Peptides against a protein of PDB entry 5EFW. Designs and how they scored, part 24

Target 1, 141 residues: chain A of PDB entry 5EFW
Amino acid sequence: TTLERIEKNFVITDPRLPDNPIIFASDSFLQLTEYSREEILGRNARFLQGPETDRATVRKIRDAIDNQTEVTVQLINYTKSGKKFWNLFHLQPMRDQKGDVQYFIGVQLDGTEHVRDAAEREGVMLIKKTAENIDEAAKEL

## One batch from the design tools (peptide; made by RFdiffusion4, then SolubleMPNN)

Design b1_p12_1_s1 (from b1_p12_1, 9 letters changed)
Fold by OpenDDE base, seed 2:
Structure b1_p12_1_s1 (fold): chain B 141 residues (1-141), chain A 12 residues (1-12)
Amino acid sequence: as target 1 above (141 residues)
Amino acid sequence: TEIEENRAKLLS
């Protein structure tokens, strides 16, 4: 499908289900995080967090979900094998024709470095554009 | 399951 053809790191979650589980994960996301699709589907994305993940940043993500708003942050995540990486992360709600939130789109930047300045701005633009593409692809199905 | 159904909708 069009959604499956998007070659970026992303997940789609369902806030209408308990604990906002992942219901879709891109192949690139699986490669990045070292998980299989079966290991991820049905789980909250918090499994990517670890000891050095900033709790205040995590709260920003949770607040955005609770408030049904978008957010862009950069935080430490961990692969299945325990490797740390910097995740420039963008989250935004996917709304139906009535304006109600159906899903959330989470996009992760390809790089694992803590990006700054112009590189960060470019990364933010990229992941936001990706999120819009995902939103459009999902709505056309 | 509901997850499978929602996933199927996204992939339909």
Scores: peptide ipSAE 0.354, ipTM 0.900, DockQ to the pose 0.259
Fold by OpenDDE base, seed 1:
Structure b1_p12_1_s1 (fold): chain B 141 residues (1-141), chain A 12 residues (1-12)
Amino acid sequence: as target 1 above (141 residues)
Amino acid sequence: TEIEENRAKLLS
């Protein structure tokens, strides 16, 4: 499908199910996080968090989910093997024709360092555009 | 399952 052809790190979650589980994960996301699809589907994405993940940043994500809004943050995430990476993360709701939230789209840009300034702006533009592409692709199905 | 149904909808 068009959605499956998007070669970016992303997941789609279902906030209408308990604990907002992942219902889709891109191949790139699996490669990034070192998890299999079976290990991820049905789980909340918080398994990527660890000791050095900033809790205030996590709260921003939670608030965006609760308020059904988009958010862009950078936070420490961990692969299955325990490798830390800086995740420039964008989350936005996917709404139906009535305007109700059906899913959330989460896009990840990985890096070994916290990105700043022009690099951060470029990354933000990229992941936001990616999220829009995902939204459009999903709605065309 | 509910997850599979929703996934199928996304990929249909």
Scores: peptide ipSAE 0.336, ipTM 0.893, DockQ to the pose 0.260
Fold by OpenDDE base, seed 5:
Structure b1_p12_1_s1 (fold): chain B 141 residues (1-141), chain A 12 residues (1-12)
Amino acid sequence: as target 1 above (141 residues)
Amino acid sequence: TEIEENRAKLLS
Protein backbone atom coordinates (compact mmCIF):
# COMPACT_ATOMS: atom_id res chain seq x y z
CA THR B 1 0.00 0.00 0.00
CA THR B 2 0.97 3.65 -0.25
CA LEU B 3 1.54 3.81 3.49
CA GLU B 4 3.68 0.69 3.53
CA ARG B 5 5.88 2.12 0.80
CA ILE B 6 7.09 4.96 3.00
CA GLU B 7 10.55 3.81 4.03
CA LYS B 8 10.89 5.84 7.21
CA ASN B 9 10.65 5.21 10.93
CA PHE B 10 7.11 5.94 11.97
CA VAL B 11 4.06 4.78 13.85
CA ILE B 12 0.40 5.66 13.75
CA THR B 13 -1.58 5.67 16.97
CA ASP B 14 -5.28 5.81 17.73
CA PRO B 15 -6.18 8.30 20.46
CA ARG B 16 -9.79 7.21 20.31
CA LEU B 17 -8.76 3.90 21.88
CA PRO B 18 -7.65 3.47 25.48
CA ASP B 19 -4.10 4.71 26.10
CA ASN B 20 -3.53 5.80 22.47
CA PRO B 21 -2.15 2.48 21.19
CA ILE B 22 0.04 1.94 18.16
CA ILE B 23 -2.05 0.65 15.27
CA PHE B 24 0.66 0.81 12.61
CA ALA B 25 4.44 0.53 12.73
CA SER B 26 6.74 0.78 9.74
CA ASP B 27 9.27 -1.95 9.03
CA SER B 28 12.08 0.51 9.66
CA PHE B 29 10.66 1.34 13.07
CA LEU B 30 10.62 -2.33 13.98
CA GLN B 31 14.21 -2.69 12.88
CA LEU B 32 15.27 0.38 14.84
CA THR B 33 13.59 -0.67 18.07
CA GLU B 34 14.23 -4.43 17.72
CA TYR B 35 10.61 -5.30 18.44
CA SER B 36 8.31 -7.43 16.36
CA ARG B 37 5.09 -6.04 15.03
CA GLU B 38 3.14 -8.34 17.31
CA GLU B 39 4.98 -6.97 20.33
CA ILE B 40 4.11 -3.38 19.43
CA LEU B 41 0.61 -3.26 18.00
CA GLY B 42 -1.96 -2.35 20.59
CA ARG B 43 0.58 -0.82 22.97
CA ASN B 44 1.37 2.72 23.95
CA ALA B 45 4.80 3.75 22.67
CA ARG B 46 6.09 4.44 26.20
CA PHE B 47 7.83 1.05 26.22
CA LEU B 48 10.67 2.81 24.41
CA GLN B 49 11.40 4.93 27.48
CA GLY B 50 13.96 4.07 30.11
CA PRO B 51 16.07 5.34 32.99
CA GLU B 52 17.76 8.15 31.11
CA THR B 53 14.70 9.31 29.21
CA ASP B 54 14.01 12.90 30.20
CA ARG B 55 10.68 13.03 31.97
CA ALA B 56 10.06 16.67 31.09
CA THR B 57 10.39 15.80 27.42
CA VAL B 58 7.97 12.93 27.85
CA ARG B 59 5.53 15.36 29.42
CA LYS B 60 5.79 17.57 26.35
CA ILE B 61 4.72 14.63 24.22
CA ARG B 62 1.85 13.83 26.55
CA ASP B 63 0.70 17.44 26.59
CA ALA B 64 0.74 17.60 22.81
CA ILE B 65 -1.46 14.54 22.60
CA ASP B 66 -3.84 15.87 25.22
CA ASN B 67 -4.02 19.23 23.49
CA GLN B 68 -4.18 17.63 20.04
CA THR B 69 -1.21 19.59 18.77
CA GLU B 70 2.07 18.75 17.11
CA VAL B 71 5.42 18.61 18.88
CA THR B 72 9.05 17.98 17.99
CA VAL B 73 11.50 16.77 20.63
CA GLN B 74 14.68 14.76 21.03
CA LEU B 75 14.83 12.12 23.73
CA ILE B 76 16.63 8.96 24.74
CA ASN B 77 14.84 5.75 23.84
CA TYR B 78 15.78 2.12 24.33
CA THR B 79 15.66 -0.86 22.02
CA LYS B 80 14.35 -4.21 23.13
CA SER B 81 17.91 -5.28 23.94
CA GLY B 82 18.39 -2.20 26.08
CA LYS B 83 20.51 -0.15 23.70
CA LYS B 84 20.12 3.59 24.10
CA PHE B 85 19.51 5.82 21.12
CA TRP B 86 18.64 9.45 20.60
CA ASN B 87 15.25 9.84 19.00
CA LEU B 88 14.52 13.05 17.14
CA PHE B 89 10.78 12.68 17.21
CA HIS B 90 7.92 14.54 15.56
CA LEU B 91 4.29 13.96 16.41
CA GLN B 92 1.25 15.49 14.76
CA PRO B 93 -2.47 14.79 14.62
CA MET B 94 -4.21 13.39 11.58
CA ARG B 95 -7.56 15.11 11.21
CA ASP B 96 -10.69 14.22 9.30
CA GLN B 97 -12.83 16.42 7.07
CA LYS B 98 -14.45 18.04 10.09
CA GLY B 99 -11.09 18.79 11.66
CA ASP B 100 -11.43 16.15 14.36
CA VAL B 101 -8.38 14.11 15.32
CA GLN B 102 -8.51 10.54 14.08
CA TYR B 103 -4.92 9.42 14.57
CA PHE B 104 -1.50 10.62 15.58
CA ILE B 105 1.54 10.27 13.35
CA GLY B 106 4.87 9.76 15.07
CA VAL B 107 8.07 9.98 13.04
CA GLN B 108 11.55 9.11 14.30
CA LEU B 109 14.68 10.37 12.58
CA ASP B 110 16.99 7.81 11.03
CA GLY B 111 20.03 7.10 13.16
CA THR B 112 20.77 6.82 16.83
CA GLU B 113 23.00 9.79 17.58
CA HIS B 114 22.14 13.05 19.23
CA VAL B 115 21.88 15.77 16.60
CA ARG B 116 22.56 19.46 17.09
CA ASP B 117 22.58 22.73 15.21
CA ALA B 118 22.33 22.38 11.43
CA ALA B 119 21.96 18.62 11.59
CA GLU B 120 19.07 18.97 13.99
CA ARG B 121 17.37 21.57 11.80
CA GLU B 122 17.73 19.30 8.79
CA GLY B 123 16.37 16.37 10.74
CA VAL B 124 13.39 18.35 11.94
CA MET B 125 12.55 19.42 8.41
CA LEU B 126 12.86 15.83 7.24
CA ILE B 127 10.64 14.24 9.86
CA LYS B 128 8.03 16.97 9.49
CA LYS B 129 7.96 16.45 5.75
CA THR B 130 7.71 12.72 6.32
CA ALA B 131 4.74 13.22 8.61
CA GLU B 132 2.98 15.25 5.95
CA ASN B 133 3.66 12.53 3.40
CA ILE B 134 2.18 9.95 5.74
CA ASP B 135 -0.86 12.13 6.31
CA GLU B 136 -1.42 12.52 2.60
CA ALA B 137 -0.88 8.82 1.94
CA ALA B 138 -3.40 7.85 4.58
CA LYS B 139 -6.02 10.25 3.25
CA GLU B 140 -5.69 8.85 -0.25
CA LEU B 141 -6.83 5.42 0.86
CA THR A 1 -10.41 -6.38 17.08
CA GLU A 2 -10.87 -2.65 16.66
CA ILE A 3 -7.11 -2.21 16.45
CA GLU A 4 -6.92 -4.77 13.67
CA GLU A 5 -9.79 -3.12 11.86
CA ASN A 6 -8.21 0.30 12.04
CA ARG A 7 -4.91 -1.15 10.88
CA ALA A 8 -6.67 -2.77 7.96
CA LYS A 9 -8.10 0.58 6.94
CA LEU A 10 -4.63 2.09 6.91
CA LEU A 11 -3.37 -0.79 4.78
CA SER A 12 -6.26 -0.82 2.30
Scores: peptide ipSAE 0.337, ipTM 0.893, DockQ to the pose 0.259
Fold by OpenDDE base, seed 4:
Structure b1_p12_1_s1 (fold): chain B 141 residues (1-141), chain A 12 residues (1-12)
Amino acid sequence: as target 1 above (141 residues)
Amino acid sequence: TEIEENRAKLLS
């Protein structure tokens, strides 16, 4: 499908289900995080968090979900093997024709480095654009 | 399951 052809790190979650589980994960996301699809489908994405993940940043993500708004943050995540990486992360709601939230789109920047300044701005633009592409692709289905 | 159904919708 068009959604499956998007070669970016992303997940789609369902906030209408308990604990906002992942219902779709891109192949790139699986490669990045070292999880299989079976291991993550149906789970909340918090399994990526670990000891050095900033809790205040996590709260920003939670608040965005609760408020049904978008957010862009950068936080430490962990692969299945325990490898740390900086995740420039963008989250936004996917709304239906009535404007009601159906899903959330979560996009993770390619790469594992902490980015600042111009590089961060560029990354933010990229992951936001990616999220919009995913939104459009999903709505076409 | 509902998860499977929603996933199928996204992959249809």
Scores: peptide ipSAE 0.330, ipTM 0.891, DockQ to the pose 0.260

Design b1_p12_1_s2 (from b1_p12_1, 6 letters changed)
Fold by OpenDDE base, seed 3:
Structure b1_p12_1_s2 (fold): chain B 141 residues (1-141), chain A 12 residues (1-12)
Amino acid sequence: as target 1 above (141 residues)
Amino acid sequence: SEIEENRKKLEE
């Protein structure tokens, strides 16, 4: 689909379904994580976590979902082959015209390196802007 | 929408 072919790493999840599963993933996300679309659709994104994933950071993500707010964090994720990568991750709710949360948009920064200082600030701005673009694109479908 | 269609497929 057109949305799937957007050259950014992102997923859309559905908090109205049990365990907030992934219901949409970009081709880039599949490439990054080394999973097929069939392997991840219908699953919670926690399969990307592993031994070195900071649990406090994961809790921040969970809290944001529970509170229906946005959050930006960096955390260790793992590809299907077990390769570690630093994920600058931004999550925000997608709301309908009434303001009710319908979905969540999760965006992963391009690349696999940990970023700090100015590079982190730039990355944060980028993934937030990306999330807004995805929100607009998704609502037009 | 395409997203909603994907959701429906997962519910089937």
Scores: peptide ipSAE 0.427, ipTM 0.905, DockQ to the pose 0.573
Fold by OpenDDE base, seed 2:
Structure b1_p12_1_s2 (fold): chain B 141 residues (1-141), chain A 12 residues (1-12)
Amino acid sequence: as target 1 above (141 residues)
Amino acid sequence: SEIEENRKKLEE
């Protein structure tokens, strides 16, 4: 689909379904994580976590979902083959006209290294802008 | 919508 072909790493999840499963994933996300679309649709994104994923950071993500707010963090994720990568991750709710949360948009920076300082600030701006673009595109489809 | 259709498929 046109949305899937957006050349950014992102997923869309549905908090109205049990365990907030992934209902949409970009081609880039699949390439990054080494999963097929069939392998991840319907699953919670926690399968990307592993031994070195910081639990406190994961809790920040969970809190944001529970509170229906946005969050930006960096955390260790793992590909299907077990390769570690640093994920600069931004999550934000997608709201309907009434203001109710319908979905969540999760955006992952395409880099695999931990970013700091100016590079981190730049990355944060990029993934936030990406999330807004996805929100706009998704609402039109 | 495209997203809504995907969601509905997963609900089945």
Scores: peptide ipSAE 0.430, ipTM 0.907, DockQ to the pose 0.660
Fold by OpenDDE base, seed 4:
Structure b1_p12_1_s2 (fold): chain B 141 residues (1-141), chain A 12 residues (1-12)
Amino acid sequence: as target 1 above (141 residues)
Amino acid sequence: SEIEENRKKLEE
């Protein structure tokens, strides 16, 4: 689909379903994580976590979901093959016209390296902008 | 919408 072919790493999840499963994943996301679409859809994104994933950071993500707020973090994720990568991750709710949360948009930076300082700020701006673009695009479909 | 359609598929 057109949305799936956006050249950014992102997923859309449904907090109204049990365990907030992924209901949409971009082709780029699949390539990054080395999973097929069939392996991803219907699952909570926690499958990307592993031994070195900081649990406190994960809790920040969960808190954001529970509180229906956005969050930006950087955490260790793992591909299907077990390769570690630093994921600069931005999550934000997708709201309807009434302001109610319907979905969450999760965006992962293209790079896999840990970024700091100015590079991190730049990455944050990028993934936030990407999330906004996806929000707009998704609402039009 | 495409997103809504995917959601419905998962509910099935």
Scores: peptide ipSAE 0.426, ipTM 0.906, DockQ to the pose 0.576
Fold by OpenDDE base, seed 5:
Structure b1_p12_1_s2 (fold): chain B 141 residues (1-141), chain A 12 residues (1-12)
Amino acid sequence: as target 1 above (141 residues)
Amino acid sequence: SEIEENRKKLEE
């Protein structure tokens, strides 16, 4: 689809379904994580977590979902083959015209290295802007 | 929308 081919790493999840599963994933996300679309659709994104994933950071993500707020964190994720990478991750709710949460948009920076300082700030701005673009694109479909 | 269509497919 047009949305899937946007050259950014992102997923869309549905909090109205059990366990907030992924209902949409970009081609870039599949490439990054080494999963097929069929392997991840319908699943919670926690399959990217592993032994070195910081649990406190994961809790921040969970809290944001529960509170229907946005969050930006950096955490260790794992590809299907078990390769570790740093994920600069931004999550925000997608709201309808009434303001009700319909979906969540999760965006990951293209890079797989731990970023700091100015590089991190730039990455944060990028993934936040990306999330807004995805929100607008998705609502126009 | 593409999102809604995908959601419906998962519910089937």
Scores: peptide ipSAE 0.412, ipTM 0.903, DockQ to the pose 0.611

Design b1_p12_1_s3 (from b1_p12_1, 6 letters changed)
Fold by OpenDDE base, seed 3:
Structure b1_p12_1_s3 (fold): chain B 141 residues (1-141), chain A 12 residues (1-12)
Amino acid sequence: as target 1 above (141 residues)
Amino acid sequence: TEIEENRKKLEE
């Protein structure tokens, strides 16, 4: 689809289904994580976590989902081959016209390095903007 | 929508 071909790393999840599974993934996300679309659709994104993933950071993500709020964090994720990467991750709800949450949009910064200071601020700004663009694009489908 | 169609496929 045109949405899948957006050159950004992102997924869309469905909190109205059991365990908030991924229902959409960009081609870039598949390339980043080394998974096929068939391997990830219908699964919770926690398969990206591993031994060095900070559990407190994961809890922040869970809290944001439970509270239906947005969150931006950096955490260690793992590719299918087991390669570690730093994921500057932004999550936000996708709401309908009534304001009810229908989906979540998860955006991963381009690149795999831990970012600090100005670079982090720039990355945060970028992934937030990306999430808004995806929100608009997804609502048109 | 494409998203809704994907959702339906997962529910099947």
Scores: peptide ipSAE 0.391, ipTM 0.897, DockQ to the pose 0.583
Fold by OpenDDE base, seed 1:
Structure b1_p12_1_s3 (fold): chain B 141 residues (1-141), chain A 12 residues (1-12)
Amino acid sequence: as target 1 above (141 residues)
Amino acid sequence: TEIEENRKKLEE
């Protein structure tokens, strides 16, 4: 689909379903994580976590979902083959006309190292802008 | 919508 082919790493999840499963994933996300679409749809995104994933950072993500707020963090994620990567991750709710949360948009910027300072700020701006673009595109579909 | 259709498929 047009949405799937957006050349950014992103997923859309449904907090109204049990365990907030992924209901949409871009082709780029599949390439990044090395999973097929069939392997990830209907699953919680925690399958990307592993031994070196910081649990406190994961809790921040959980809290944002529970509180229906946005969050931006960096955390270690793992591909299907077990390759580690630093994920600059932004999560934000997608709201309906009444302001109620319908979905969450998750955007990933991958890297071989933890980004800091100007590089981090640049990445954050990029993934936040991406999330807004996805929000607009998704609402039209 | 496409997203809503995907949601419905998962509910089945």
Scores: peptide ipSAE 0.390, ipTM 0.897, DockQ to the pose 0.582
Fold by OpenDDE base, seed 4:
Structure b1_p12_1_s3 (fold): chain B 141 residues (1-141), chain A 12 residues (1-12)
Amino acid sequence: as target 1 above (141 residues)
Amino acid sequence: TEIEENRKKLEE
C-alpha cells in the first residue's frame, strides 16, 4: 500500500485491541527486523525485545501506552535472526478529532547504532518529525 | 481507511 511504502521504519498499533497489537508495518520496518508482514501483524511489538533489552526502558514504553502519552527511548532490539541493534524509538498516540486515542505510531530510527549527545538529539527530532508525518498520512488513508 | 481496513482484517 501507499502507507506501507513510506521509506521509514514504523508500525501502527491498536490499543483498543487486546495487548495493543501491530496492525500496520512499513516495508522498511520489515526489512529492518527481518520479519514478514504476516509474522508481525496481530502481535505486540515486544517480540523485538531480548535478553539485553533494558526492562526499565520497556516499562517506560508500557507506561506511555497506559497513560496515552508519547515517549522516546533507545533500547536494544533483536531481529528475527537474533541480531542486536540499538533502536532509537519514538511512540506517540494517534488521536481522533475528539482527542481520543485511536492508534499508536511507533517509529524506529533507520540507524542501528547507539547514538548520544547531538547525534541522539538529531535522531530524536527526525523520528518525531517522522511520526508526525505518518500521523498526517495515516489519517488521510 | 487503510488502517481501519487492516484493523478489521485483524479482527476477522
Scores: peptide ipSAE 0.372, ipTM 0.893, DockQ to the pose 0.569
Fold by OpenDDE base, seed 2:
Structure b1_p12_1_s3 (fold): chain B 141 residues (1-141), chain A 12 residues (1-12)
Amino acid sequence: as target 1 above (141 residues)
Amino acid sequence: TEIEENRKKLEE
């Protein structure tokens, strides 16, 4: 589909369903994480977490979802094969015309290394812009 | 929409 073919790593989740499952995943996200679409849809994204994933960072993500706010963090995630990668992750709500949260957009930077300083700032700007583009595209599709 | 269709499938 058009939305799936966007060449960025992203998912869309539905907080109105039990456990906020992934309801949409880009092709790039599947390639990054080594999962098929069938393995991802309907699951909470926590399957990407592992032994070295910082629990405090995970709590920041949970808090943002509970508070219906955006958040940007870096955390260790794991591919299906168990390979670790650093995920510069941005999450933001997708709202309807009334302002109510309908979905969440999660964007992952394609880099597998921890980024710092200017590189981190640039990465943050990129994934935030990506999230806005996805928000606009998703509302039309 | 595509997203809504995916959501509906998961609700079933």
Scores: peptide ipSAE 0.389, ipTM 0.896, DockQ to the pose 0.633

Design b1_p12_1_s4 (from b1_p12_1, 9 letters changed)
Fold by OpenDDE base, seed 3:
Structure b1_p12_1_s4 (fold): chain B 141 residues (1-141), chain A 12 residues (1-12)
Amino acid sequence: as target 1 above (141 residues)
Amino acid sequence: TEIEENREKLRK
């Protein structure tokens, strides 16, 4: 589909399947993380975590999923080759007309450094807007 | 099947 071709780093996960696996991944996400689509689909996104990934931040993501809410955090992720990057990460539920959660959208803004202040605010606005665009695009499939 | 054709193209 054209969904994978959207030039942003994102995944869509399905909480109705065991362990909330990735069911869509953008080409950009594959390039960022250095995994093939075959290596990504069907897996929980936790494979991006590593030794220096802050566990408290990961718990915030888990809590958001459990509570079916959105969250924005920065955490260290790892590529397939083991390269670390700072991930300004936004997660939000994709809801149906009844308001029930159908999927989760995860958007990644990669960087070599932890962003703060104005740079962080700009990044947050960008990834939140991106998530909304993905939500709209996905609902049109 | 790529996750049942991406869950039937994100069938709601």
Scores: peptide ipSAE 0.687, ipTM 0.955, DockQ to the pose 0.210
Fold by OpenDDE base, seed 1:
Structure b1_p12_1_s4 (fold): chain B 141 residues (1-141), chain A 12 residues (1-12)
Amino acid sequence: as target 1 above (141 residues)
Amino acid sequence: TEIEENREKLRK
């Protein structure tokens, strides 16, 4: 199976390129967001943000990228058709054998509703595990 | 392009 056919919502971005563009997206991510692969490759993922996206949460994501750390947040995103959904989002750096950041992995939880308490904890565990699996799969290439 | 090169690298 190819990496893009993994049945999870995720992207891989390249922070070494201007504006940290998406360089890889899973089929599931395209289905979730209603974009084609051609529409999103080469773009910063901020096109998913909209009027009700919390700016402080977006700053946490930006800070994590700048500091080359992982972060998990929940924020409002929008599909191509303008549909709002709650995105439980996990971001972590993909590092090379020297420990230097090569890429970032972004994982989005399935679903469109705000998750809380036990459901949120379960979702966080799932997307973190997914990110690790993607990291391992990508490093084998 | 660099994007295509990176994408191709990540394909199995």
Scores: peptide ipSAE 0.156, ipTM 0.808, DockQ to the pose 0.251
Fold by OpenDDE base, seed 4:
Structure b1_p12_1_s4 (fold): chain B 141 residues (1-141), chain A 12 residues (1-12)
Amino acid sequence: as target 1 above (141 residues)
Amino acid sequence: TEIEENREKLRK
């Protein structure tokens, strides 16, 4: 689909299904993580976590899901081949016209290195803007 | 059907 081919790393998850699985993944996300779409769809995104993924950061993500809020964090993720990368990650709910959460948008920065200070702020702005664009694009489907 | 056509193309 056109949404799938947005040249940004992102997924859309469905909290109304068991374990909030990925129901949509961009081509870029697949390339980043080294998984096929078949391998990704239907899974909770936690498969990207590994030994060095900070558990406190993961809890922040979980809390955001539970509380239906947005969150922005950096965490270690792993590709299918086991390669570590820093994921500047932004998650926000996708709401319907009534304001009810329908999905979550998860955006990963194109870069895979840990960023700080001005670079981090810039990256955060980028992934937040990307999430908004995805939300708007989804409305056009 | 990719997860129900991505949940009916993410119908809101």
Scores: peptide ipSAE 0.695, ipTM 0.957, DockQ to the pose 0.278
Fold by OpenDDE base, seed 5:
Structure b1_p12_1_s4 (fold): chain B 141 residues (1-141), chain A 12 residues (1-12)
Amino acid sequence: as target 1 above (141 residues)
Amino acid sequence: TEIEENREKLRK
C-alpha cells in the first residue's frame, strides 16, 4: 500500500482493539526488525522488547498510551534474529476531528546505535516530523 | 480508506 511504502520506520496501532495491536507497518520497519508483515499485524509491539530493554522506559510508553499523550524515548529492541539495537522511538496519538484518539503512530529512527546530544536532538526532531507526516498521510487514506 | 480497510481485516 501507499502507507506501507513510506520510507520511514513506523507502525500504526489500534487502541480500540484488544491490547493495542499493530494494524499497519511500513516496509522499512519490517526490514529493520526482520519480521514479516503477517508476523506482526494484530500483535502488540512489545515483541521487540527483550532482556536488556529498560522496564522503566517501557513504562513511559505504557503511560503515554494510557494517558493518550505523545512520548519520545530511546530503548533497546531486538530483531527477530535476536540482534540488539537502540531504538529512538516516538509515539503519538492520531485523533479524529472531534479530538478522540483513533490510532497511535510509532516511529523508529533509521539508525540502530545509541545517540546522544546533538545527534539525539536531531533524531527526535526527525521522528516527530515523520510522525506528523504519517498522521497527515494516514488521514487521507 | 487504506487504514480503515486494514483495520477491518484484522478486527475480530
Scores: peptide ipSAE 0.293, ipTM 0.872, DockQ to the pose 0.685

Design b1_p12_2_s2 (from b1_p12_2, 5 letters changed)
Fold by OpenDDE base, seed 5:
Structure b1_p12_2_s2 (fold): chain B 141 residues (1-141), chain A 12 residues (1-12)
Amino acid sequence: as target 1 above (141 residues)
Amino acid sequence: SEELEEAIAKFT
């Protein structure tokens, strides 16, 4: 689909379903994580976590979901083959006309290193803008 | 589940 082919790493999750499963994943996300779409859909995104994933950072993500707010963090994620990558991650709710949360949009900017300073600021701006674009595109479906 | 399949279908 048009949404799947957006050349950004992102997923859409449904917090109204048990354990906030991924209900949509971009082609780029599948390539990044080395999973098939069948392996991803219906699962909570925690499968990307591993031994070196900072649990305090994960809790920030969980809190944002529980509080229905956006959050931007950087954390270690793992591909299916076990490769580590730094994930500059942005999560934000997708709200309906009433303001109720319908979905969450998760955008991933992958890197071999932890980004800092100007590079981090640039990455944050990029993934936030990407999330807004996805929000608009998804609402048009 | 049926609900999951319906959710997935919305973006497929």
Scores: peptide ipSAE 0.638, ipTM 0.952, DockQ to the pose 0.728
Fold by OpenDDE base, seed 3:
Structure b1_p12_2_s2 (fold): chain B 141 residues (1-141), chain A 12 residues (1-12)
Amino acid sequence: as target 1 above (141 residues)
Amino acid sequence: SEELEEAIAKFT
């Protein structure tokens, strides 16, 4: 689909379904994580977590979902082959015209290092803007 | 599930 071809790492999840499964993934996300679309659709995104993933950071993500708010964090994620990467991750709700949460948009910026200072701020601005663009594009479908 | 497939189909 057109949405799948957006050259950014992102997923859309459905919090109204059990365990907030991934219901959409971009081609770039599949390339980053080394999974096929069939392997990840219908699954909670926690399969990206591993031994060195900070549990307190994961809790921040969980809290944002439960509270229906946005959050931006950095955490260690793992590809299918077990390769570690730092994920600058932004999550935000996709709301309908009434303001009700329908989905979540998750955007990933991958790197070999935990980014700090100006680089982090730049990355945050980028992934937030990306999420807004995805929100707009998804609503036009 | 059927519900999941319907959700996936919304963006297909």
Scores: peptide ipSAE 0.636, ipTM 0.952, DockQ to the pose 0.678
Fold by OpenDDE base, seed 2:
Structure b1_p12_2_s2 (fold): chain B 141 residues (1-141), chain A 12 residues (1-12)
Amino acid sequence: as target 1 above (141 residues)
Amino acid sequence: SEELEEAIAKFT
């Protein structure tokens, strides 16, 4: 599918189901996080969090979901093996023709460092554009 | 659940 051709780290979640589970994960996301598709589907994405994940940042993500808005943050995430990485994360709702939220799109840009200044701006533009591409592709399915 | 399976199926 067009969605499967997007070579970026992303997931699609369904907020209409209990605990907003992941219902799609890109191959790149699986590679990044070291999980299989079977291990990911049906789960809330919080399994990426760990001891050094900033709880205030996590709350920003939760608030965005609750308020049905987009958010862009950087937070520490963990792979299945326990490796830490900085995640420049963008989340936005996918809405139907009536404007109702159907899904959320989560895009991850991984890095070894907290991204700042011009690099951050570049990363934000990239993941936001990616999210729009995902939105377009997903709506065609 | 059936609902989850249906949701997953929409993107596969």
Scores: peptide ipSAE 0.640, ipTM 0.953, DockQ to the pose 0.842
Fold by OpenDDE base, seed 4:
Structure b1_p12_2_s2 (fold): chain B 141 residues (1-141), chain A 12 residues (1-12)
Amino acid sequence: as target 1 above (141 residues)
Amino acid sequence: SEELEEAIAKFT
């Protein structure tokens, strides 16, 4: 589909289903994480976490979901093969016309590097803009 | 589940 071929790393999750499963993943996300679509659809995105993933950062993500707010963090994630990468991650709710949360959009920076300062700010702007684009595109489906 | 399949189908 057009959405799945957007050349950005992202997923869409459904917080209205048990454990907020991934219901959509871009091709780029699959390539980054080394999973097939069948392996991740229906799963909570926590499978990307591992030993060096900061638990406090994970809690920030969980809090954002619970509070239905957006959040931007950097955290260690792992590919299927166990390769570590720094994930500049942005999460935001997708709301319907009434303002009710329908989904969450999760965007991962294209690169795997830890970024700081100006590079981080640039990355944040990019993934936030990407999330908005995905929000618009997804609502048209 | 059926609910999950329906959710996935919205973006397929």
Scores: peptide ipSAE 0.643, ipTM 0.953, DockQ to the pose 0.738

